# Ledger of designs, part 149: peptides against a protein of PDB entry 3EFO

Target 1, 262 residues: chain A of PDB entry 3EFO
Amino acid sequence: SQLADLYKSCETDALINFFAKSAFKAVLHQPLKVIREILVNQTAHMLACYRKNCASPSAASQLILPDSMKVLPVYMNCLLKNCVLLSRPEISTDERAYQRQLVMTMGVADSQLFFYPQLLPIHTLDVKSTMLPAAVRCSESRLSEEGIFLLANGLHMFLWLGVSSPPELIQGIFNVPSFAHINTDMTLLPEVGNPYSQQLRMIMGIIQQKRPYSMKLTIVKQREQPEMVFRQFLVEDKGLYGGSSYVDFLCCVHKEICQLLN

## One batch from the design tools (peptide; made by RFdiffusion4, then SolubleMPNN)

Design b2_p18_5_s3 (from b2_p18_5, 8 letters changed)
Fold by OpenDDE base, seed 3:
Structure b2_p18_5_s3 (fold): chain B 262 residues (1-262), chain A 18 residues (1-18)
Amino acid sequence: as target 1 above (262 residues)
Amino acid sequence: LKLVSSRREGDHWLYDFE
């Protein structure tokens, strides 16, 4: 059917870009609560329409996503959790204004990365490989105390170190003997010169090369206070200021779809 | 409502809730 073809051709990244810009424009004239409700409603309506007109019959307890929209909910949740759309007083007006302006100028690829960061397990790097490590889901559950992770969202870059990260890797990256010796005030990695360091720097370079903005590097130690900032970029987790986890949002979407169809 | 499983089925994904 024509509708089925439409869903098949849908590009979620373009859609989320559109929704983001539309919502961020609306912020100037509509209450945030209304904007959030509209976004959720639109998401639910799109998926309800698919279920009604395109999907094979399925149990009411099941949420059905076409392949083209598999990641729509997670990105939509990220959008909803963005500071621009949050009404929390803890978020400064300046920060909201800044991020709003940034997103309004972002292309499809930029906004996709912005809302859902790349999280790379760099502790698993193969120094002989030219391939980037496979990204993991942006959740605390994917971190490990023994791991080292690089996170990038096109604007910020974080190097997160677990409390039990291997000393040999720490030495390889920072040229210091232990976790405790890492200086988190650094904005640049030292040029240690070993293959691991070189590979990491290469990866960072690759990530940076295709981005319009220079990403400042922040080194984060697990369990230190600055980690709280890093945790905000684990977008699948529950937000600090009331935002839902990805799973919670899926539940929300499912419920709304059911309400629309029943 | 709790998500209990997810799987690919053909050209779509199914998420089961309880």
Scores: peptide ipSAE 0.587, ipTM 0.951, DockQ to the pose 0.950
Fold by OpenDDE base, seed 1:
Structure b2_p18_5_s3 (fold): chain B 262 residues (1-262), chain A 18 residues (1-18)
Amino acid sequence: as target 1 above (262 residues)
Amino acid sequence: LKLVSSRREGDHWLYDFE
């Protein structure tokens, strides 16, 4: 059917870009609560329509997502948890205004990365390989105390180090003997010159490539205060200010779809 | 509700809740 074909051709990244810009424009004239409700409703309606008209019959206890929209909920949740759409007093007006303007100028690729960061397990790097490590889901559950992870969202870059990260990697990256010796005030990695360091720098360069903004690097040690900032970019987890986890949002969407169809 | 499983079936994904 034509409708089925439409869903197959759907591009989630384009939709999120559109929804983000539409919502951020609406902020100027509508209450945040209303905007959030509209976004959730739109998500539910799109998926309800698919279930009704395109999907094969399935149990009511099941949520059905077409391949093209598999990640729509997670990105939508990220949008909903953005500071522009939150009415928390802890978030300054300036920060809201700043992020609003940034997103309003972003292309599809930029907004995709902005709302859902790339998280790379660089401790798994094979210096003999030319391939980048596969990104992992942005959740604390995917971190390891023995690991080192690079996170980037197009504006910021974080190098997260587990408390038990390998000393040899620490030496390779920072040229210091241990985790305790890492200076988190640095915004640039030292040019150590070994293969691992070079590969990491290459990866960082690739990530920075074709991005409109130069990403500032922040070194983050696990269990130190700055880690709290880093954790805000683990977008699949529950937000600091009560924002839903990805799983919780899926439940919410599922319930709303059921209400629409039953 | 809690998500208990997920799988791909054909051209779509199924998420099971209980």
Scores: peptide ipSAE 0.590, ipTM 0.953, DockQ to the pose 0.942
Fold by OpenDDE base, seed 5:
Structure b2_p18_5_s3 (fold): chain B 262 residues (1-262), chain A 18 residues (1-18)
Amino acid sequence: as target 1 above (262 residues)
Amino acid sequence: LKLVSSRREGDHWLYDFE
């Protein structure tokens, strides 16, 4: 059907860009609560329509997502958890205005990366390969104390180090003997010159390419205070200001769909 | 309500809740 074809051709990244800009424009004219409700309702209606008109019959206890919209809920949750749409006193007006203006001017690729960061397991790098490591889901559950991860969202770049990061990698990246010797005040990696260091620098360069803003590097040690800032970019986890985890949001969407179809 | 499993089936994904 024409409707089925529409869902198959749907580009989630474009939808999120549209929803983000629409919502952020509406902030000037509508209450935040109303905007959030509209976004959830729109998500539920789109998926309910798919279930009703395009999907094969399935149990009421199941949520059905077409391939084209598999990541719609996670992106929508990220949008809902953005400071622009949160009515928390801890968030300054200036911060809201800043992020609002940023997103209003973002293209599809920029907003995709902004709402859902790229998280790369750097400790798995093969210096003999030219391929980038596969990104992992943005959740604490995907981190490891033995790992080193690079996170980027188009505006910020973080290098996160587990407390049990391999000493050989620490030596390769920072030219220091141990985790404790790493200086987190630096914003640039040292020019160590070994293959691993060069590969990491290459990856960072690739990530930076074609991005409109220069991403400053922040070195983050696990269990140190600055890790709290880093963890806010693990967007599938529960937010600092009461935002839901991805899984909890899926439950919410499922309930809304059921209500629409019953 | 909690998510208990997920799987791909054809051109769509199924999420099971309990």
Scores: peptide ipSAE 0.593, ipTM 0.952, DockQ to the pose 0.910
Fold by OpenDDE base, seed 4:
Structure b2_p18_5_s3 (fold): chain B 262 residues (1-262), chain A 18 residues (1-18)
Amino acid sequence: as target 1 above (262 residues)
Amino acid sequence: LKLVSSRREGDHWLYDFE
């Protein structure tokens, strides 16, 4: 059907960009609660329409997503959890205004990265390969105490180190003997010059490429205070300020779809 | 509701809740 074809051609990244800009514009005129409700409603309506008109019959206990919209819920949840749309006193007006302006000028690619960061397992780097490591889902469950991860959202870059990260990698990256010796006040990696260091720097360069802003590097040790900031970028997890996890949001969307169709 | 599984079927994804 024509509608089915439409869903097949749907570009989620473009949609989320549109929704983000629309929502962020609406912030000036509508309560945040209403905006959030509208976003959820729009998400549910799109998916309900698919279920009703395009999807094969399925159990009511099942959520059905077309391939083109597989990541729509996760991105939508990220949007909903953005500080611009959160009504928390802990978030300053200035911060909201700043991020609002940033997103309002972002293209599709930029907003995609902004809402859902890249999280790369650096500890798995093959120095003999020119390929970037495969990104993992932005969740604490995907981190490892033995791992080193690079997170980037187009504005910030974090190098997260597990408490049990390999000393040899620490030596390779920082030229220090152990985790305890890493200086987290550094905003630049030392030029150690070994293959691993060079590979990491190359990866960082690739990530920085084509981004409109220079991402400041923050080195984060697991279990140290700055990790709390890092965890805010694990967007699939439950938000600190009341935002839902990805899974919880899926449940929410599913329920709303059912309400629309029943 | 709890998400218990997800799978790809054809050109769509199914998420099972209980």
Scores: peptide ipSAE 0.593, ipTM 0.953, DockQ to the pose 0.922

Design b2_p18_5_s4 (from b2_p18_5, 10 letters changed)
Fold by OpenDDE base, seed 1:
Structure b2_p18_5_s4 (fold): chain B 262 residues (1-262), chain A 18 residues (1-18)
Amino acid sequence: as target 1 above (262 residues)
Amino acid sequence: LEIVSERREGDSWLIDFR
């Protein structure tokens, strides 16, 4: 059907960019609550239409999405949790205005990375390989105390180190003997010169390539206070300022779809 | 509510909840 073909051809990243810019424009003349409701409703209606007209019948316990939109909910949730759309007084007007303007000028690729960061398991690097490690889902559940992870969203870059991260990797990256010796005030990695260090630098360089902004590097130790900032970029988890987890949002969307169709 | 599984079935993506 024509409708089925439409869903197959859908570019979710473009949709998210559109929704973001539309919502951020609406902030100037509509209440935030209304904007959030519209976004959720649009998501639910779009998916309800698919379930009704394109999808095969399935159990009520299943959420059915077009394959092309399988990541729409997670990105939509990230959009909803953005400070521009939150009514929390802890968020300054300046910060809201800043991020609004940033997104309003972002292309599709930029906004995609901005709303859902890359989280790379650096501890799994093969120094003999030129391939980038596969990104993991942006959730605390995917971190490991024994791991080292690089997170980037186009504006910020974080190097997160587990408390039990391998000393040999720490030495390879920082040229220090242990986790305790890592200086988190550093904004640049030292040029140690070993294969692991070089590969990490290469990866960071690749991530920085073709990005409109130079990403500041923040080194984060697990269980130290600055980790709280890092955790805000684990977008599939609950947000600090009342945002839902990905799972909770899926439940919400599923419920609304069912309500629309029943 | 927990996600039990996610998979492709035809042109659809299915998420099972429990």
Scores: peptide ipSAE 0.559, ipTM 0.934, DockQ to the pose 0.799
Fold by OpenDDE base, seed 5:
Structure b2_p18_5_s4 (fold): chain B 262 residues (1-262), chain A 18 residues (1-18)
Amino acid sequence: as target 1 above (262 residues)
Amino acid sequence: LEIVSERREGDSWLIDFR
């Protein structure tokens, strides 16, 4: 059907960009609560329409999404958890204004990375391979104390180190004997010159490629204070300021869809 | 509600809840 074809051709990244800009524009004229409700309702209506008109019949306990929109809910949740749309006094007006302007000028590729960062398991790097490591889901559940992860959202870059990171990798990256010797005040990796160091630098370069802003590197040790800032970019987890986890949001959307169809 | 599983079926993505 024509409607089915429309869903198949849907570009979720473009849709999120549109929703983000529309919502951030609406902030000037509408209450934040109303804007958030509209976004959730629009999400539910789109998915309810698919279930009603395009999808095969399925159990009420099952959420059905177009494959092209399988990541729409996670992106939408990230949008809803953005400081621009949060009604929290802890968030300054300046921060809201800053992020609002950033997103209002972002292209599709920029906004998708901004709302859902890349999280790369650097400890799994094969120095003999030219392939980038596969990104993992942005959740603390995907981290490991033995791992090293690189996170980037187009504006910030973090190198997260588990407390039990392999000493050989620590030495390879930082040229120090142990985790404890790593200086987190540095914003640049040392040029150690070994294959692993070169590979990591290459990956960082690829991530930086064609981004409008230079991403400053922050080195983060597990269990240190700066890790809390890093964890805010694990967007599938519960937000610091009351935002829902991805799972909770999916449940919410599912309930809304069921209410629309029943 | 909890997510039990996620999978692709044809042109759809399915998420099972309990």
Scores: peptide ipSAE 0.550, ipTM 0.933, DockQ to the pose 0.925
Fold by OpenDDE base, seed 4:
Structure b2_p18_5_s4 (fold): chain B 262 residues (1-262), chain A 18 residues (1-18)
Amino acid sequence: as target 1 above (262 residues)
Amino acid sequence: LEIVSERREGDSWLIDFR
């Protein structure tokens, strides 16, 4: 059917870019609550239409999305959780304005990375491989105390270290004997010169490539205060300022779809 | 509600809740 073809051809990243810019423009003229409701409503309507017209019959306990939109909910939730759309007093007007302006000028690729960061388990790096490690879902559940992760969203880059991260990797990256010796005030990795260090630098370089802004590196130790900032980029988790987790948002969308169809 | 499973079925992505 024509509708089926439409959904198959849907570019979710472009759609999110459009929704983001539309919403961020609307912030100037509409209440944030209304904007958020519109976004959720639009999401639900699109998916309800698919369920009604394109999908095979399924149980009420099952959410059905077109494969092309399988990541639409998670990105939409990220958009909804952006500081521009949150009405929390803790978020300064300047920060909102800054983020708004950034997104308003972002292309599809930029906004995709911005809303859903790339989180890489660099503790699994194979120094003999030219392949980047596979990104993991942006959730605390995907972190490990034994791991080292690199997070990037096009604006910020974080190197997160678990409290039990391997000393050999710490030595390889920082040229210090232990986790405790890592200086988190540094914004540049030392040039240690070993293969692992070089590989990490290469990965960081690749991530930085074709990005409009130079990402500042923040080194984050697990359980230290700066980790709180890092956790805000774990976008699938519940937000500090009331944003829903990915799971909660899926449930919300599912319920709304059911309401539309029943 | 919790996500039980996620899978592809044809051109659809299915998420099961419980």
Scores: peptide ipSAE 0.558, ipTM 0.936, DockQ to the pose 0.895
Fold by OpenDDE base, seed 2:
Structure b2_p18_5_s4 (fold): chain B 262 residues (1-262), chain A 18 residues (1-18)
Amino acid sequence: as target 1 above (262 residues)
Amino acid sequence: LEIVSERREGDSWLIDFR
């Protein structure tokens, strides 16, 4: 059917870009609460339509989405949790304005990365491979105390180090003997020159490629204060200011879809 | 609530909860 074809051809990243810009435009004229409600409603309606008209029968306990839109909910939740759409007093007007302006000028690829960061387990790097490690879901559940992760959202780059990060990797990256010796005030990695360091720098370079903004590197040690900032980019988790986790949002969307179809 | 599984079924993506 034409409708089925429409869903198959859907470009979720473009859709998110559109929703983001439309919502951020609406901020100037509508209450944030209304904007958020509209976004959720639109999401639910689109997915309800698919379930009703395009999807094969599925159990009521299952959420069914077009494959092309499988990441729509997570991105939508990220959008909803963006500071521009939050009415929290802890968020400054300047910050809202800044991010609003940024997104309003972002292309599809940029906005996608902005809303859902790339989180790479660099502790798994094969120095002999030119391939980037597969990104993991942006959740603390995907982190490990033994791991080292690179996070990038097009504006910020974080190097997160677990408290039990391998000393050899720490040595390789920072040329220091242990986790405790890492200076988190640095914004550049030292040029150690070993294969691992070179590989990491290569990855960072690839991530930075074709991004409109230079991403400043922040080194984050697990359990130190700056980790709180890093945690905010783990967008699938519950937000700092009470925003929903990915799972919570899925549940919400699912319920709304069911309500629309019942 | 947690996601039990996520999988592709044809042109659809299925998410199971528990």
Scores: peptide ipSAE 0.559, ipTM 0.933, DockQ to the pose 0.763

Design b2_p18_6_s1 (from b2_p18_6, 10 letters changed)
Fold by OpenDDE base, seed 1:
Structure b2_p18_6_s1 (fold): chain B 262 residues (1-262), chain A 18 residues (1-18)
Amino acid sequence: as target 1 above (262 residues)
Amino acid sequence: SSELEEVKEFLLSAMEAS
């Protein structure tokens, strides 16, 4: 059907870019609460329409998403949790204005990365491969105390190290004997020169490539105070300022879809 | 317009704007 073809032609990254810019424009003349409600409503209506008119027969209780929008909810939740759309006194007006302007000028690829960062398991690097490691979901549940992860959202870059990260990797990356010796005040990795270090640097370079902004590197040790900043970018988890986890948001959207279909 | 038409219009608009 024409409708099915329309859904098939949709792209989540394009949609979220549109939603973000529309919402961020609306903040100038509409209450934030209304904007958030509209976003959720629009999401639910789009998905409900698909469920009603395009989806294969199934139980009404099942959440069926079009392939083109399977990850739309997670991105939408990230948008809803952005400081621009939050009414929190902890967020300065300047910060809201800054991020609003940033997103308003972002292309599709930039906004996608901005709302949903890349989280790469660096500890699994194959030094013989030129391929980037497969990204994992941005959640604490995907981290491991034995792991080392690189996170990037186009503006910030973090290297997160688990408390039990392999000493050999620490030595390879930082040229220090242990986790305790890592200096988190550094914003650049040392030129150690071994294959692992070179591979990591290459990956970081690839991530930085073609990005409009230079990403400052922040080294984060698990369970240290600065880790709190890093955790804010684990966007599938519950937000610091009251934003829902992805799971909770998905449940919310599902309920609204069901209401629309009943 | 029906809800269906509204959704179509919205999707088209969103895709064109991006």
Scores: peptide ipSAE 0.157, ipTM 0.805, DockQ to the pose 0.699
Fold by OpenDDE base, seed 5:
Structure b2_p18_6_s1 (fold): chain B 262 residues (1-262), chain A 18 residues (1-18)
Amino acid sequence: as target 1 above (262 residues)
Amino acid sequence: SSELEEVKEFLLSAMEAS
């Protein structure tokens, strides 16, 4: 059907860019609560219409998403949790204004990365391969104490190290003997010169490529105080300021879809 | 339905704007 074809042609990144800019424009003349409600309603209606008109017959209790929108709820939750749309007093007006202006000028690729960061398991790198590691979901559940992860959202870059990160990798990256010796005040990786270090630097370069802003590197040790900042970029988790986890949001959307279909 | 048309219009507008 025409509608089915339309859904197939949709792209989540484009939709999120549109949603974000529309919402961020609306903040100038509408209450934040109303904007958030509109976003949720729009999401539910789009998905409900697909379920009703395009999806194969199935139990109403089952959430069925079009392939083009499989990750739409994830990104939508990220948008809803953005400081621009939050009414928390802990978030300064200046910060809201700053991020609003940033997003208003972002292209589709930029906004996609901004709302949902890349989280790469660096500890899994094969120095013999030129392939980039597959990104993992931005959740604490995907981290490991034995792992090293690189996170980037187009504006910030973090290198997160688990407390049990392999000493050989630590030495390979930082040229220090142990986790305890890593200086988190540095914003640049040392030129160690081994294949692993070179590959990591290459990956960082690829991530930085074609990004409009130079991402400052922050080195984060697990369980240290600065990790709290890093955790705010794990967008699928529950937010510090009351934002829902992805799972909770998905349940909410599902409930609303069911209501629309009944 | 009106809802269907609204969704169509929204999706079209969103995709065209991007």
Scores: peptide ipSAE 0.153, ipTM 0.801, DockQ to the pose 0.744
Fold by OpenDDE base, seed 2:
Structure b2_p18_6_s1 (fold): chain B 262 residues (1-262), chain A 18 residues (1-18)
Amino acid sequence: as target 1 above (262 residues)
Amino acid sequence: SSELEEVKEFLLSAMEAS
C-alpha cells in the first residue's frame, strides 16, 4: 500500500531533525508542556497507524514498530529530555537558548549524533585493526569499572575511565602509572606514541571528521564530580531533571498506542 | 524539511481516513 511504502521510506534521523526543529521553533509561542504532549501524541499516532494498517497480524498487546522507525522512540525521548523542552530552574535560560539555536541549524546527521551520542568501548581496541569499535547503547548499564569509554555527540567528547581501568591502558594513553595519576584538567591526550595511543587518537580523529564543530575533550574519572556531567549524555537512562528512561518512555508510548487502537 | 512535512501530513491524513 501507499502507506506501507511511506513508512518504508521514512528515515528516523530525518524525522527527528524535523521534529526537533519544529518543537524548538514552537517553544517561542507555545507552552513547553503542550509541545511535549504534541510530540508524544505524534509519535503514538504514527506508530499506531502503522500497527493498524501496515503491520503483520499480531497480538494487539505487542509493540510492533516499522523497521524504519525502530529507533524513533529512543530519539524522541532524547528530544523530549533536551533542556530546550524542559522548564527546570536548574537549566539556565542561556543554556536553553544556546542549544535551541544549535539544533535549529543542524543537519540530519548532526542532530542525530547530538541527540544520541556515540559511546565506544576504548578498552576493547584492537591496535592492529583499522576498524572502529562497535558503539554500545548510551546507558550506565553498558559501562564497566574496568573499562574506558569514549563518548561523542558532535559537540563534546568525553573519555570516561573506570576506577579499575587497566593500568597498562592508562599508561598507554596518558603515560602515567595509575588511575590516580590521570590529570582530568587536560583537554588533549598526550602524544605517547605507542600503538594504543595512536589508535585512540585515530579514532578520535575519525569521529571528528566532517563535524561542523571541534569537539572539546573532557577526561572523566569514574566517581569524580565531572562524571555527573558525563552521565547526562547516557541518554537512555533516567534524566537528572525528571526525564524518563528509554524503557519507561517506550512503555508510555506503547500504552498510548494501545489506547488509540482500542 | 518541506518534504518531511508532506510526509507527516500524509501520515496524519491517512490516519484520519483509516
Scores: peptide ipSAE 0.069, ipTM 0.718, DockQ to the pose 0.106
Fold by OpenDDE base, seed 4:
Structure b2_p18_6_s1 (fold): chain B 262 residues (1-262), chain A 18 residues (1-18)
Amino acid sequence: as target 1 above (262 residues)
Amino acid sequence: SSELEEVKEFLLSAMEAS
């Protein structure tokens, strides 16, 4: 059907870009609560429409998503959890205004990365490989105390180090003997010059490549205060300011879809 | 049916606006 073809042609990144810009425009004349409700409603309607008109017959309780929108819910949740759409007093007006303006100018690729960061397990690097490590889901569950992770969302870059991160990697990256010796005030990695350091720098360069903004590097030690900022970018987790986890949001969307189909 | 058309229009609009 024409509708089925339409869904097949859809791209989640494009949809999220559209949703984001539409919502961020709407904040000027609509309450945030209403905007959030509209976003959820639109998401549910799109998915319900597919379920009703395009999906093969199945149990009503089963969540059936078009392939083109398999990750739409997670991105939508990220959008909903963005500070621009949150009315929490902990978020300054200036910050909301700033991020709003940024997103309004973002292309599809930029907004996708902005809402759902890349989280790369740096501790798994093969110095002989030219391939980037496979990104992991942005959740604390994917972190390891023994790991080192690089997170980037196009605006910020974080190097997160587990408390038990390998000393040899710490030495390789920072040229210090242990986790305790890492200076988190630095915004640049030292020029150590070993293969691991070079590989990491290469990866950082690739991530920075073709991005409109220069990403400042923040070094984050697990269990230190700055880690709280880092955790805000673990977008699949429950948000600090009331945002749902991806799992919870998915359940919410599913329920709303079911309601629409009843 | 009207809802279906609205969804179609929305999707088309979203894709074109990207």
Scores: peptide ipSAE 0.157, ipTM 0.804, DockQ to the pose 0.768

